# Peptides against a protein of PDB entry 3B8E, part 46

Target 1, 230 residues: chain A of PDB entry 3B8E
Amino acid sequence: PFLIFIIANIPLPLGTVTILCIDLGTDMVPAISLAYEQAESDIMKRQPRNPKTDKLVNEQLISMAYGQIGMIQALGGFFTYFVILAENGFLPIHLLGLRVNWDDRWINDVEDSYGQQWTYEQRKIVEFTCHTPFFVTIVVVQWADLVICKTRRNSVFQQGMKNKILIFGLFEETALAAFLSYCPGMGVALRMYPLKPTWWFCAFPYSLLIFVYDEVRKLIIRRRPGGWVE

## One batch from the design tools (peptide; aimed at target 1 F171)

Design b2_p23_4_s1 (made by RFdiffusion4, then SolubleMPNN; from b2_p23_4, 20 letters changed)
Fold by OpenDDE base, seed 5:
Structure b2_p23_4_s1 (fold): chain B 230 residues (1-230), chain A 23 residues (1-23)
Amino acid sequence: as target 1 above (230 residues)
Amino acid sequence: SEVLELLKELLERIEKLLEEAAR
């Protein structure tokens, strides 16, 4: 998100504090849960034929999968960001290069795509309004990520949701998202304004996309062992 | 420059989708 912010010179889609909350609050417990996840039954039964090569391949696979999933997460977040700004009169194309004027407190007549003028304060409210939905979108998408990362080759339907730690992680992540989104004072403290409940559902298609993507990937791996998708 | 062009194209597509959704 930060790289896109710099490259496109768009208004900041996600605050630094929010990023920290994601990294420290939402990702830690799930990561621990995955570390203690009972190794996929097929992985445990397969003795590494070559420990060095098999380890490297597995690390590359994990890295690639997380990279792809991360891209889908980012796309989901940016989609939410652009939708909110568009609803407030700023179409995506208009946002390109707007950052300089957007962040200038002395410019109080920044025009939106429809010619409406926005004060600095109004612009910042809209910007901060985007932070919470972006965060929530990431959290909702992470639900799918956590579920799919439980296995490398087996479908979620085969492995099941038996890990109580994972369930706890999902709950904790959701509770944190709700707290940051709706607790009074978060607008001042974290620049996260309250989110309409409808925005929680905006991320669901992306969660589904990740789920489908991973299931298809795993299906391909099962049907074609040793393929490039591994 | 190529990244910016790709980004612009993506944004244009998003804009079209948003316009269609707003009709």
Scores: peptide ipSAE 0.011, ipTM 0.253, DockQ to the pose 0.022
OpenDDE base, seeds 1, 2, 3, 4: peptide ipSAE 0.006, 0.006, 0.005, 0.009; ipTM 0.239, 0.248, 0.218, 0.242

Design b2_p23_4_s2 (made by RFdiffusion4, then SolubleMPNN; from b2_p23_4, 20 letters changed)
Fold by OpenDDE base, seed 1:
Structure b2_p23_4_s2 (fold): chain B 230 residues (1-230), chain A 23 residues (1-23)
Amino acid sequence: as target 1 above (230 residues)
Amino acid sequence: SEVEELLKELLEKLLELLEEAAK
């Protein structure tokens, strides 16, 4: 998310605190789940045929899977960000290169895609309005990841404890998202304005898209083992 | 890297759809 912000020079979709909440709250749950999967694999006494190569392959597969999940989460957040900004008159193409003018407190006449002028305060309210939905979108996308992981037939038995840890993590993330979204003072303290309950549903189409994408990917992998889609 | 490229392409398509929906 932050890399796309730098590359595209768009208004910041995530505040520093929101990024920290994602890194410490959401990204740690997968890491913990990995640590428990390794512990469960060790308990199952599967002697790796070659401990070095099998461990390396497993670490690579895990790192690729988490890298992909992280990218999907980022895409979901950006989708929500662009939807909110588009509803407020800023089309995605108009946001390209707008950062410099957007962050300049002395420019109070930044025009949207429809010629409406936005003061610094007004556009910062819109920016901060995106932070909470972005975070919530990540949480909802993680729910989809749970469903995807649960639907992985070959790993369902291995995912039993992982699923419990992941479910607990998602509950914690959802509770954190609710706290950040609805606790008074978060708009001032964390630059996360209250989220309308309807915005929780904005992530659902994207979660469905991710689900369909993963099912299609799995189908392709099953039909063409060793293909480029792996 | 290939998945990242596909995700970038998907993002670009989603952006195009949003632009079309806003018109």
Scores: peptide ipSAE 0.000, ipTM 0.223, DockQ to the pose 0.029
OpenDDE base, seeds 2, 3, 4, 5: peptide ipSAE 0.000, 0.000, 0.000, 0.000; ipTM 0.232, 0.251, 0.216, 0.217; seed 3 fails the geometry check

Design b2_p23_4_s3 (made by RFdiffusion4, then SolubleMPNN; from b2_p23_4, 19 letters changed)
Fold by OpenDDE base, seed 2:
Structure b2_p23_4_s3 (fold): chain B 230 residues (1-230), chain A 23 residues (1-23)
Amino acid sequence: as target 1 above (230 residues)
Amino acid sequence: DEVEELLKEILEKLKELLEKAAE
């Protein structure tokens, strides 16, 4: 998200403090929950034929898979960001290169895609209105990520939801998202304004996409062990 | 406000570095 902000020169979709909340808050409990997940039987029984080569290949494949999931998460966040800005009159194409004027406090007549002029205060309210749903979108997508990351090869339906700590992690992450979205003062402290409950549903298609992606990936791995998608 | 300005300066420097790296 931050790289796209720099490269595309668009209004900041997610504040620095909110990014820290993702890195330290939303990732911490899921990571701990995964540490207590039961080892996949196939992983434990399968010794690498060549520990040096197979370890490197597996690390690359895992890194690639998590990189792909991270890209889908980012796309989900940006989708929500662009939808909110479009509803407020700023189409995605119009946002390109707009940051310089957007962030200038002395410019109070920034035009949207329809010629409406926005004061600095008005456009900052819209910007901060995007931060909360972007964050919530990432959290909802992380629900799917947390569920799928418990296994490498087995379907979620095959492995089941036996880890109570994993389930607790899902609830804790949701509670944190609700706290950051609705607690008074978050607009000042984190630049996150209150979120309409309907915006939680904007993330579900991407959560489903990650789920389907992982199930298809795992299906391919089961059919072709040692493939490039592992 | 000061933090925001500092972050903007950092972002501009990062942009310049990325542009140089892309050459």
Scores: peptide ipSAE 0.000, ipTM 0.237, DockQ to the pose 0.013
OpenDDE base, seeds 1, 3, 4, 5: peptide ipSAE 0.000, 0.000, 0.000, 0.000; ipTM 0.199, 0.236, 0.237, 0.227; seed 1 fails the geometry check

Design b2_p23_4_s4 (made by RFdiffusion4, then SolubleMPNN; from b2_p23_4, 20 letters changed)
Fold by OpenDDE base, seed 1:
Structure b2_p23_4_s4 (fold): chain B 230 residues (1-230), chain A 23 residues (1-23)
Amino acid sequence: as target 1 above (230 residues)
Amino acid sequence: EEVLELLKELLEKLKKLLEEAAK
């Protein structure tokens, strides 16, 4: 998100505080939970790999897979961001290059796509209004990411949801997202304004996409052990 | 260091909010 902010010169889609909430709040317990995940049912059935040839390929493939998942997550967040700004009069094309004027406190007549002038304060409110939905979008997408990370190759349906710590992690990140989204004072304290409940559903297609993507990936791995997808 | 400072600020803000919510 921050890279796109710099490259596209758009208003900041995700604030630093929100990033910290993701990294520390929503990722910590889930990440720890993965350490307690039960071993895959097929771990002892896997053929030995060639450590010389398979390491580099596997690292590249893992990096690619996580990179792709991360890109889908980012797309979900940006989708939510663009929708919110569009609802407030700023179409995506108009946001390109707008950052300089957007962040200038001395410019109080920044025009939206419809010629409406926005004060600095109004712009910052809209910007901060994007932070919460972006965050929630990431959390919802992380549900899928966390679930798919339970296994390397087994389907979630095969592995099951027996890890109580992971379930707790999902609950914790969701509860944290709800807390940060709806608790009074979050707008002032964290620059995270209240989220319309409907925005929780905006991420669901992307969460599903990640889930389906990974299940398909894992299916391919199961059918073609040692393939380019593993 | 900046991240740590921001984290500290966040934690302090959260603490205050929790304290306010507990009252």
Scores: peptide ipSAE 0.000, ipTM 0.224, DockQ to the pose 0.028
OpenDDE base, seeds 2, 3, 4, 5: peptide ipSAE 0.000, 0.000, 0.000, 0.000; ipTM 0.206, 0.291, 0.262, 0.303

Design b2_p23_5 (made by RFdiffusion4)
Pose (drawn by RFdiffusion4):
Structure b2_p23_5 (pose): chain A 230 residues (1-230), chain P 23 residues (1-23)
Amino acid sequence: as target 1 above (230 residues)
Amino acid sequence: YVVVFVVLFVVFVVVVFVLYLVL
């Protein structure tokens, strides 16, 4: 959101105060719950881990996330940001450009008249909007995320999805999001209510992508002992 | 689990829809 905000100088898809809603807020309970996760095999049947090699935060870890599911999770939220506008004057292939504030009216685009009070709005289909969606879009995938980061070898099936806390940590997240996106007014610090009708589900198309993917490879992992590149 | 999940989902949807109408 901040990166592409510079390369193609488009409107800020995600705010800073908006980021401190995934860390010390929403994703919180989910990950804590990840811990209550149980065994995945008879571990008391394997030499002790050699602290010289198999680190905790391996780098393959980074690959399988920071450059793989952080991306298909990236596109999903970097999609909703578009159709959050298209239904207001989004430039499907346009927009790529600054948007002053002292401008106050004077300019708009794609057949419109945006500015002043609609500048609080020219930055409201984004502020109290686009951001907040690019937010619920996050959590949206954090589901398939939270359900895939529940094993590194077994399918959600071969390991029943019964992490009581986590399952009942999911609503315990999703709810925070909505109870926060429709907060009777805590929209001053955060953003405004994103139209329940669609503004949510739009990110859900991608979550199904995440899931099946890591879900597949795990088979490639199992159907192949010392699985190749994966 | 499934039943509880569905119930909570329905409750959540209703609450969110009510909040939407209130606004």

Design b2_p23_5_s1 (made by RFdiffusion4, then SolubleMPNN; from b2_p23_5, 21 letters changed)
Fold by OpenDDE base, seed 2:
Structure b2_p23_5_s1 (fold): chain B 230 residues (1-230), chain A 23 residues (1-23)
Amino acid sequence: as target 1 above (230 residues)
Amino acid sequence: LLEEILEKLEKLLKEIEELGKKL
């Protein structure tokens, strides 16, 4: 996210505090919840054919899968960001290179895609209005990520939801997202303005995409054991 | 210790954000 902010020179999609809340708040509790997940029964029974090669292949494939999921998460966040800015008159193409004028306190006539002039204060309200929905989008996408990470090869429907700590993690991250989104003073303290409940649904297509992607990946692994996807 | 790490990380991220604004 931050690299796109620098390269594309767009208004900041995620504040520093929002990034901290993602990395330390929303990622840590799910990671702990996954540490308590029972190992997939087929993984525990599978003797490594070559412990060195099979470990390296597994580590590379896990790293690639998490990298792909992370890219889908970022795309989901950016989608929500661009939708909010477009609803406020800023089309995605107009945001390219706009950051310099956007962040300038002395420029109070930044034009949107429709020729409306925005004061510095109005622009910052819109920017901070993007931070909370971007964060919530990441949380909703993390629901799918947490659920799919329960297993390497088996479908979630085969493994089931037996881990109470995982269910608690899903509840905790959602409660944290609700707290950060709706608690009074979060706009001042965290630059996270309250969002309409409807914005929670903007992430659902991306959450579903991650879920479908992982189920398809797992299906391929089950059909072709020892393939490049394993 | 966690608070200190968070403060240091927040400071670092602010510095990176400011550097990004200068580029």
Scores: peptide ipSAE 0.014, ipTM 0.334, DockQ to the pose 0.023
OpenDDE base, seeds 1, 3, 4, 5: peptide ipSAE 0.005, 0.007, 0.015, 0.000; ipTM 0.263, 0.268, 0.355, 0.246; seed 4 fails the geometry check

Design b2_p23_5_s2 (made by RFdiffusion4, then SolubleMPNN; from b2_p23_5, 20 letters changed)
Fold by OpenDDE base, seed 4:
Structure b2_p23_5_s2 (fold): chain B 230 residues (1-230), chain A 23 residues (1-23)
Amino acid sequence: as target 1 above (230 residues)
Amino acid sequence: LEEEIEELLKKLEELIEKLEKEL
């Protein structure tokens, strides 16, 4: 997210505090839940045939999979960001390079895509209105990520949701998202303005995409047990 | 605590703005 902010020079889609809440709040409990998860019965029973090469290949595959999931997560967040800004008159193309003028307190006549002038205060309200939905989008996408991370080879449908700690992590993450989104004072304290309930649904297509991606990946692994993926 | 957080956020914002001007 932050890299795209720098590269595209767009208004900040996600505040620093929000990033910290993701990194420290939403990722910790899930990570702990995965650490205590009973290893997939098939993973622990297969001794690596070549411990050096098979570990490296597995680490690369895991890294690629997580990298791809992370890209889908970022795309989900940015989609939500662009939708909100577009609803406020800022089309995605117009946002490119706009950051410098957007963040300048002395420029009170920044034009949107329709020629409407926005004061600094108005722009910051819109920016901060994006922070909460972006955060919530990440949380909703992380639900899918957590569920798919439970299994490496087996379908989620085969393994089931038996890990109580994982379920607890999902609820904790959701509760944190709800707290940050709707608790009074969070708009001032965290620059996370209250989220319309409708924005929670913007992430669902991306969560579904992650599920489909992971199921396809796992299906490929199952069908090609001797391929580059094992 | 809210006032302290707000002050910290303001300081952080000012720091970000300074960094943005230097970049």
Scores: peptide ipSAE 0.013, ipTM 0.291, DockQ to the pose 0.021
OpenDDE base, seeds 1, 2, 3, 5: peptide ipSAE 0.013, 0.000, 0.000, 0.000; ipTM 0.287, 0.243, 0.247, 0.277

Design b2_p23_5_s3 (made by RFdiffusion4, then SolubleMPNN; from b2_p23_5, 20 letters changed)
Fold by OpenDDE base, seed 1:
Structure b2_p23_5_s3 (fold): chain B 230 residues (1-230), chain A 23 residues (1-23)
Amino acid sequence: as target 1 above (230 residues)
Amino acid sequence: LEEEIEKKLKELEEEVQRLAEEL
C-alpha cells in the first residue's frame, strides 16, 4: 500500500495506525494461532527426494504463494479504497498525482472528478474514511489467508476448522475490526472513521478469490507432486 | 492463474469506475 501511495502520489489509502493495527493487532494472534496448528500429516510423512534441493524448492514455493496472496490482499484493499473515493466523487484516475494538493492544508478548493471543491478538512475526512474500510478489507481477506494457511497441500475442506486458537484469532481480528470501525471516538483517536456495515462485504470477493486461488494451487500440487506452481 | 486474477480485478475496478461515473 505505502509503495503505491508513493509511486502513484495518491491520497494515503492506509494510515500508519491502520498499518500498526494490521501488523501488531490483527496479524499477531492469527500468526500465533498458526504456530499451534497441527502439522499437516502429509507434509510430515513426506520424505524429500533430495533434502538439500527439495527443501529450498519448498521454501521458494511457500514464499511465492505468500507473496501472491499478499498481492491479492493489497489489491483488495486498494479496490475498497478506490470504491470509497469514487463514491465520494474521486475517480481512480483523478487521484493520480493528487496527493500534493490533497495534503496541502492551505488548498481548500481541490476539485473532485465532478468539479466539486473539497476543503482540507473535508478531504481528510474522506481519506480517513478510507482507512477503516481498507483495514476491514484486509481483515476479511485475512480470514481466507488464515484458513488456507492451515494446510500447505491439503484442501481446507479436508483439514477443517479444528484449531480453536485459529478460530479465536479470527474472532479477535474481527472483533478488533468491529471495535475500530464502530466505537465512538476512533475517528479522532485513530483517524479511523466509522464504517458503513456494507463495506464489510466489499472484501468478500477478494477473500473468495484468495480461497479459490489457494484451493486451485493445492489441487495442482496434489495432482502433480513435486511440480512447480508459480 | 495470477494473470487471470489480475485481469479479473482490473475488470472489477473498471466496473466500479463505470458505476461511479453513472452516479
Scores: peptide ipSAE 0.000, ipTM 0.192, DockQ to the pose 0.029
OpenDDE base, seeds 2, 3, 4, 5: peptide ipSAE 0.000, 0.000, 0.006, 0.000; ipTM 0.287, 0.240, 0.287, 0.190; seeds 4, 5 fail the geometry check

Design b2_p23_5_s4 (made by RFdiffusion4, then SolubleMPNN; from b2_p23_5, 20 letters changed)
Fold by OpenDDE base, seed 3:
Parts: sequence; C-alpha cells; structure tokens
Structure b2_p23_5_s4 (fold): chain B 230 residues (1-230), chain A 23 residues (1-23)
Amino acid sequence: as target 1 above (230 residues)
Amino acid sequence: LEEEIEKLLKELEEKIEKLGKEL
C-alpha cells in the first residue's frame, strides 16, 4: 500500500500508525500461531528428496504465495480508498499527483473532480476517513489469508480449525480493528475516524476470492502431486 | 498528550515518506 502511495503520489491511503498496527498487532500473533501449527500429516511423511533444492523451491513458492495474497489485500484496501474518495468528489484519475497540493496546509482551495474547493482541514478529514476502512479491509482479508495458510494441500474443511492460537489471533486482530475504528480519541491519536458498520462488509468479496483461489490451488496440488504449484 | 502524539506521528510520517522517496 505505501509503495503505491509513493509511486502514484496520491493522498495517503493508510497512515503509518495503521501500518504499524497491521505489522505488529495483526500479523504477529497469526505468524506465531502458524509456527505452532501442526504440519500436515502428508507433508511430514515425505522425506526431503533433496534438502537444498526442495527448501529453496518451497521458500520461493511461499514467498510468491504471500506476495500474491499481499497484493490482493492491497487491492482490496485501495478499492475501498478509491470508493470513499470518489463518494467525496475525488475521482481516481484526479488523485494522481495530487499529494503535493493535498498535504500543503497553505493551499485551502484544492478542487475536486467537480470543482468544489476543499480546505486543508476538510481534505485531512477525508484522508483520515479512508484510513480506518482501509485497515479494516486488510483485517477482513487477513482472516481468509490466515485460514488458508494453515495447510499446503488439504482444504480447511478437511483439516479443520485445530490451532487455538490462530483462532485467538483472528479474534485479537478483529478486536483491535474494532477498537481502532470505534474508540473515542482514535481520530486524533491515530488519524482513524469512526467507521460505518457497512464498510466491514466491503472486504468480504476479497476474502472470499482469496479463499476460493487457495482452495482451487490446493485442489490442483492434490490432483497433480509433485507439481510446481506445491 | 494527544496533540503531542499527533505531532510526533506527523514527524514520523514525514521521515518515512522522505526515506521512501529516497529509496
């Protein structure tokens, strides 16, 4: 998300504090939980044929999978961001290169796509209005990611939700998202304004997409054992 | 305290943005 902000010079879609909350709050407990996840019974039965090549291939595949999922998460967040800004009069094309004028506190007449002038304070309110739903979108998409990361080959429906630490992580990140979204003072302290409850559902299609994608991937792996997709 | 936190967060954001532009 931050890379697209730098490259496109758009208004900041996600604040640094919210990024830190994702990296330190939402990702740590799940990552720890995955480290304690019982390996699939089928993975443990396969002796590594070549420990050097098989480890490198697995690390590359894991890195690619996480990279792809991370890109889908970012796309979900940016979709929510662009929708909110469009609803406030800023079309996506108009946001390109707007950052310099957007962040200038001395410019109080930044025009939207419809010629409406926005003060610095008004612009910052709209920016901070985007931070919360972006964060919540990431959390909701992470639910699917965490669930799918439990297994390499087996469906979640086959292995089930046995890891209590992962379940705790899902509740923790959801509770954190609710706290940051609705606790008084978060607008000032964290630049996260309260979220309308309806915006929690905007990420659900993306979570479902990730879930379906991974289930299809796992199905392909099961049908073609030893494929490059493992 | 809230204003001070907001100020520190702004400074941190500006530093991160500068570093990001330099990379």
Scores: peptide ipSAE 0.008, ipTM 0.277, DockQ to the pose 0.020
OpenDDE base, seeds 1, 2, 4, 5: peptide ipSAE 0.000, 0.008, 0.007, 0.000; ipTM 0.209, 0.267, 0.268, 0.194; seed 5 fails the geometry check

Design b2_p23_6 (made by RFdiffusion4)
Pose (drawn by RFdiffusion4):
Structure b2_p23_6 (pose): chain A 230 residues (1-230), chain P 23 residues (1-23)
Amino acid sequence: as target 1 above (230 residues)
Amino acid sequence: SSSFVVFFLSLILLFISFIFVFF
């Protein structure tokens, strides 16, 4: 959101105060819950881990996330940001450009008249909007995320999806999101109500991508002992 | 009205989760 905000100088898809809603806020309970996750095999049947090699935060870890599911989770939120505008004057292939505030009116685009009070608006189909969606889009995938980061070898099936806390940590998250996106007014610090009709589901198309993917490879992992590149 | 429904439904779902966490 901040990176592409510079390369193609488009409107800021995600705010800073808006980021401190994934960390010390929403994703919180989910990860804590990840811990209550149980065994995945008879571990008391393997030499002790050699602290010289198999680190905690491996780098394959980074690959399988920071550059793989952080992306297909990236596109999903970096999509909703678009159709959050298209239904207001989004430039499917346009827009790529600054958007002053002291401008107050004077300019707009794709058949419109945006600015002052609609400058609080020219930055409201984004502020109290686009951001907040690019937010619920995050959580949206954090589901398939939270349900894939529940094993590194077994399918959600071969390991029943019964982490009481996590299952009942999901609503415990999703709810925060909406109870926060429709906060009777806590929209001053955060953003405004994203149209329940669609503004939510739009990110859900991608979550299904995440899931099946890591779900597949795990088979490639199991159907292949010392699985190749994966 | 729809916003209230969504707001309260989210709150109810949260409480349901708490209940299931406790029991």

Design b2_p23_6_s1 (made by RFdiffusion4, then SolubleMPNN; from b2_p23_6, 20 letters changed)
Fold by OpenDDE base, seed 5:
Structure b2_p23_6_s1 (fold): chain B 230 residues (1-230), chain A 23 residues (1-23)
Amino acid sequence: as target 1 above (230 residues)
Amino acid sequence: EERKKVLEEAKKLLELARKLIKE
């Protein structure tokens, strides 16, 4: 998100505080919960790794976690961002290159796509209004991401949802996200303005996409072991 | 009102999660 902010010179879609809330708040308990996940049923049927040639973290894992899945997460967040700004009069094309004037506190007549002028304060309100939905979008997408991370090869339907700590993690991260989004004073303290509850549902298609994508990937791995998608 | 409902639901989910861990 920050790279796109710099390259496209758009208003900041996700604040530093929201990033910290994801990395240190919502993701920590879920990530720890994976350490308590039951072993896959076929784990002892797999060949042991060669310690001389096989890395613990391979390029395939990096590509999946940070490339493919991360890209879907980013698309979900940016979709929410662009929709909110468009609803407030800023079409995506108009946002390109707007950052310089957007962040200038002395410019109080920045025009939207419809010729309406926006003060600095008004612009910052709408910017911070985008941060919370972006954050919530990431949390909702992380539900699917956490669930797919339960297994490397087996379907989630084969593994089941027996890890109570993981279930706790899902509820905890959701509760924390709701707290940060709706608790009074968060707009002042964290620059996280409250969002309409409807925005939680905007991320669901992306969560479903991640889930379906990973299940298809795992199906391919089971049918064609040793493929590049493993 | 919508904020209050979401917060109440979040609290219920947290309580449910705590019960599941204690079992």
Scores: peptide ipSAE 0.022, ipTM 0.474, DockQ to the pose 0.630
OpenDDE base, seeds 1, 2, 3, 4: peptide ipSAE 0.000, 0.020, 0.021, 0.021; ipTM 0.239, 0.442, 0.439, 0.435

Design b2_p23_6_s2 (made by RFdiffusion4, then SolubleMPNN; from b2_p23_6, 19 letters changed)
Fold by OpenDDE base, seed 3:
Structure b2_p23_6_s2 (fold): chain B 230 residues (1-230), chain A 23 residues (1-23)
Amino acid sequence: as target 1 above (230 residues)
Amino acid sequence: EEREEVREEALKLLEEARKLIKE
């Protein structure tokens, strides 16, 4: 999110502190949970045929898969961001290059896509209104990501939810999202204003997309064992 | 005009929400 903020010169979609909350708060426990996940099947206990080539291929495939999932997560967050700003009169195309004027507190007549003028305070309220939904969108998408990353080959329906640490991670992410969204003082401390309950559902299509993507991927792997899709 | 009214109402609600968080 921060990289896109710099590259596109758009208003900041997610605060730095909020990013740290994701990285340290929401991702840590899930990542640990995956380290304690049991082997899927006896096939996972087999040594690679060629330790040098097969290891490299697997590392590349894992990196690509996680990169793709991460991209879908970011797209989900940015979708929510652009929807909120568009509802407030800022179309996505108008946001490009707007950061300089947006962040200038001495400019109180920044025009939206419809010619309405926005004061600095008004702009910052809208910006900070985006932070919470963006964060929550990431968390909701991470539910699916965490569940799919539990297994390499088996469907979630086949493997089940046996890892208690994984379940705890899902709970922790959800609790943190609720805390940051609704706890008094978070708007001042983290620039995260309260979230309307309806915005929790905005991320569900992306969670479903990730889930479907991974289930299809795993289905292909099951049908073609040892394929490059792993 | 309708967008401006909705914008003003939304901003008011957000400011109220911010005040509640500050308390």
Scores: peptide ipSAE 0.017, ipTM 0.417, DockQ to the pose 0.030
OpenDDE base, seeds 1, 2, 4, 5: peptide ipSAE 0.018, 0.000, 0.014, 0.015; ipTM 0.438, 0.213, 0.363, 0.386; seeds 1, 5 fail the geometry check

Design b2_p23_6_s3 (made by RFdiffusion4, then SolubleMPNN; from b2_p23_6, 19 letters changed)
Fold by OpenDDE base, seed 3:
Structure b2_p23_6_s3 (fold): chain B 230 residues (1-230), chain A 23 residues (1-23)
Amino acid sequence: as target 1 above (230 residues)
Amino acid sequence: EERKKVYEEALKLLEEARKLIKE
């Protein structure tokens, strides 16, 4: 999000504090929980890996898979960001290059896509209104990401949800997201204005997309062992 | 008021999850 903010010169979609809350608050417990995941039931049926050939390919594929998932997560957040700004009169095309004028507190007549003038305070309210939904979107997408990361080859339906620590992690990150979104004073302290409950559902299609994508990937791996998709 | 309800529900879910880990 911060890289796109710099490259596209758009208003800040996700604040630095919210990024820290994701990295340190919502991701830490789920990531630790993966260390306690049970071994896949089919590990004993796998042929020994060739350390010279299989390691490099697997590392590249894992990196690509996580990179693709990360891109889908970012797209989900940006979708929510653009929808909120469009509802407030700023179309996506109009946001390109707008950051300089947007962040200038001395310019109080920044026009939206419809010619309405916005004061600095009004612009910052809209910006901070985007931070919370973007954050929540990432958390909701992370549910799917965490679940799919449980296994490398087996379907989630085959492996099941036996890791109690992982389940706790899902509830913890959800509770933290709710706390940051709805606790009084978070708008002032964290620049995260309260979220309408309906925005929680905006991320669900992206979570489903990630889940379906990974299940299809794993299905291909199971049908073609030793393929380039592993 | 709706925000408070969602927050309270999230806390209840967290407590239930903690109970499941202790069994």
Scores: peptide ipSAE 0.005, ipTM 0.246, DockQ to the pose 0.655
OpenDDE base, seeds 1, 2, 4, 5: peptide ipSAE 0.000, 0.000, 0.000, 0.000; ipTM 0.211, 0.198, 0.207, 0.239

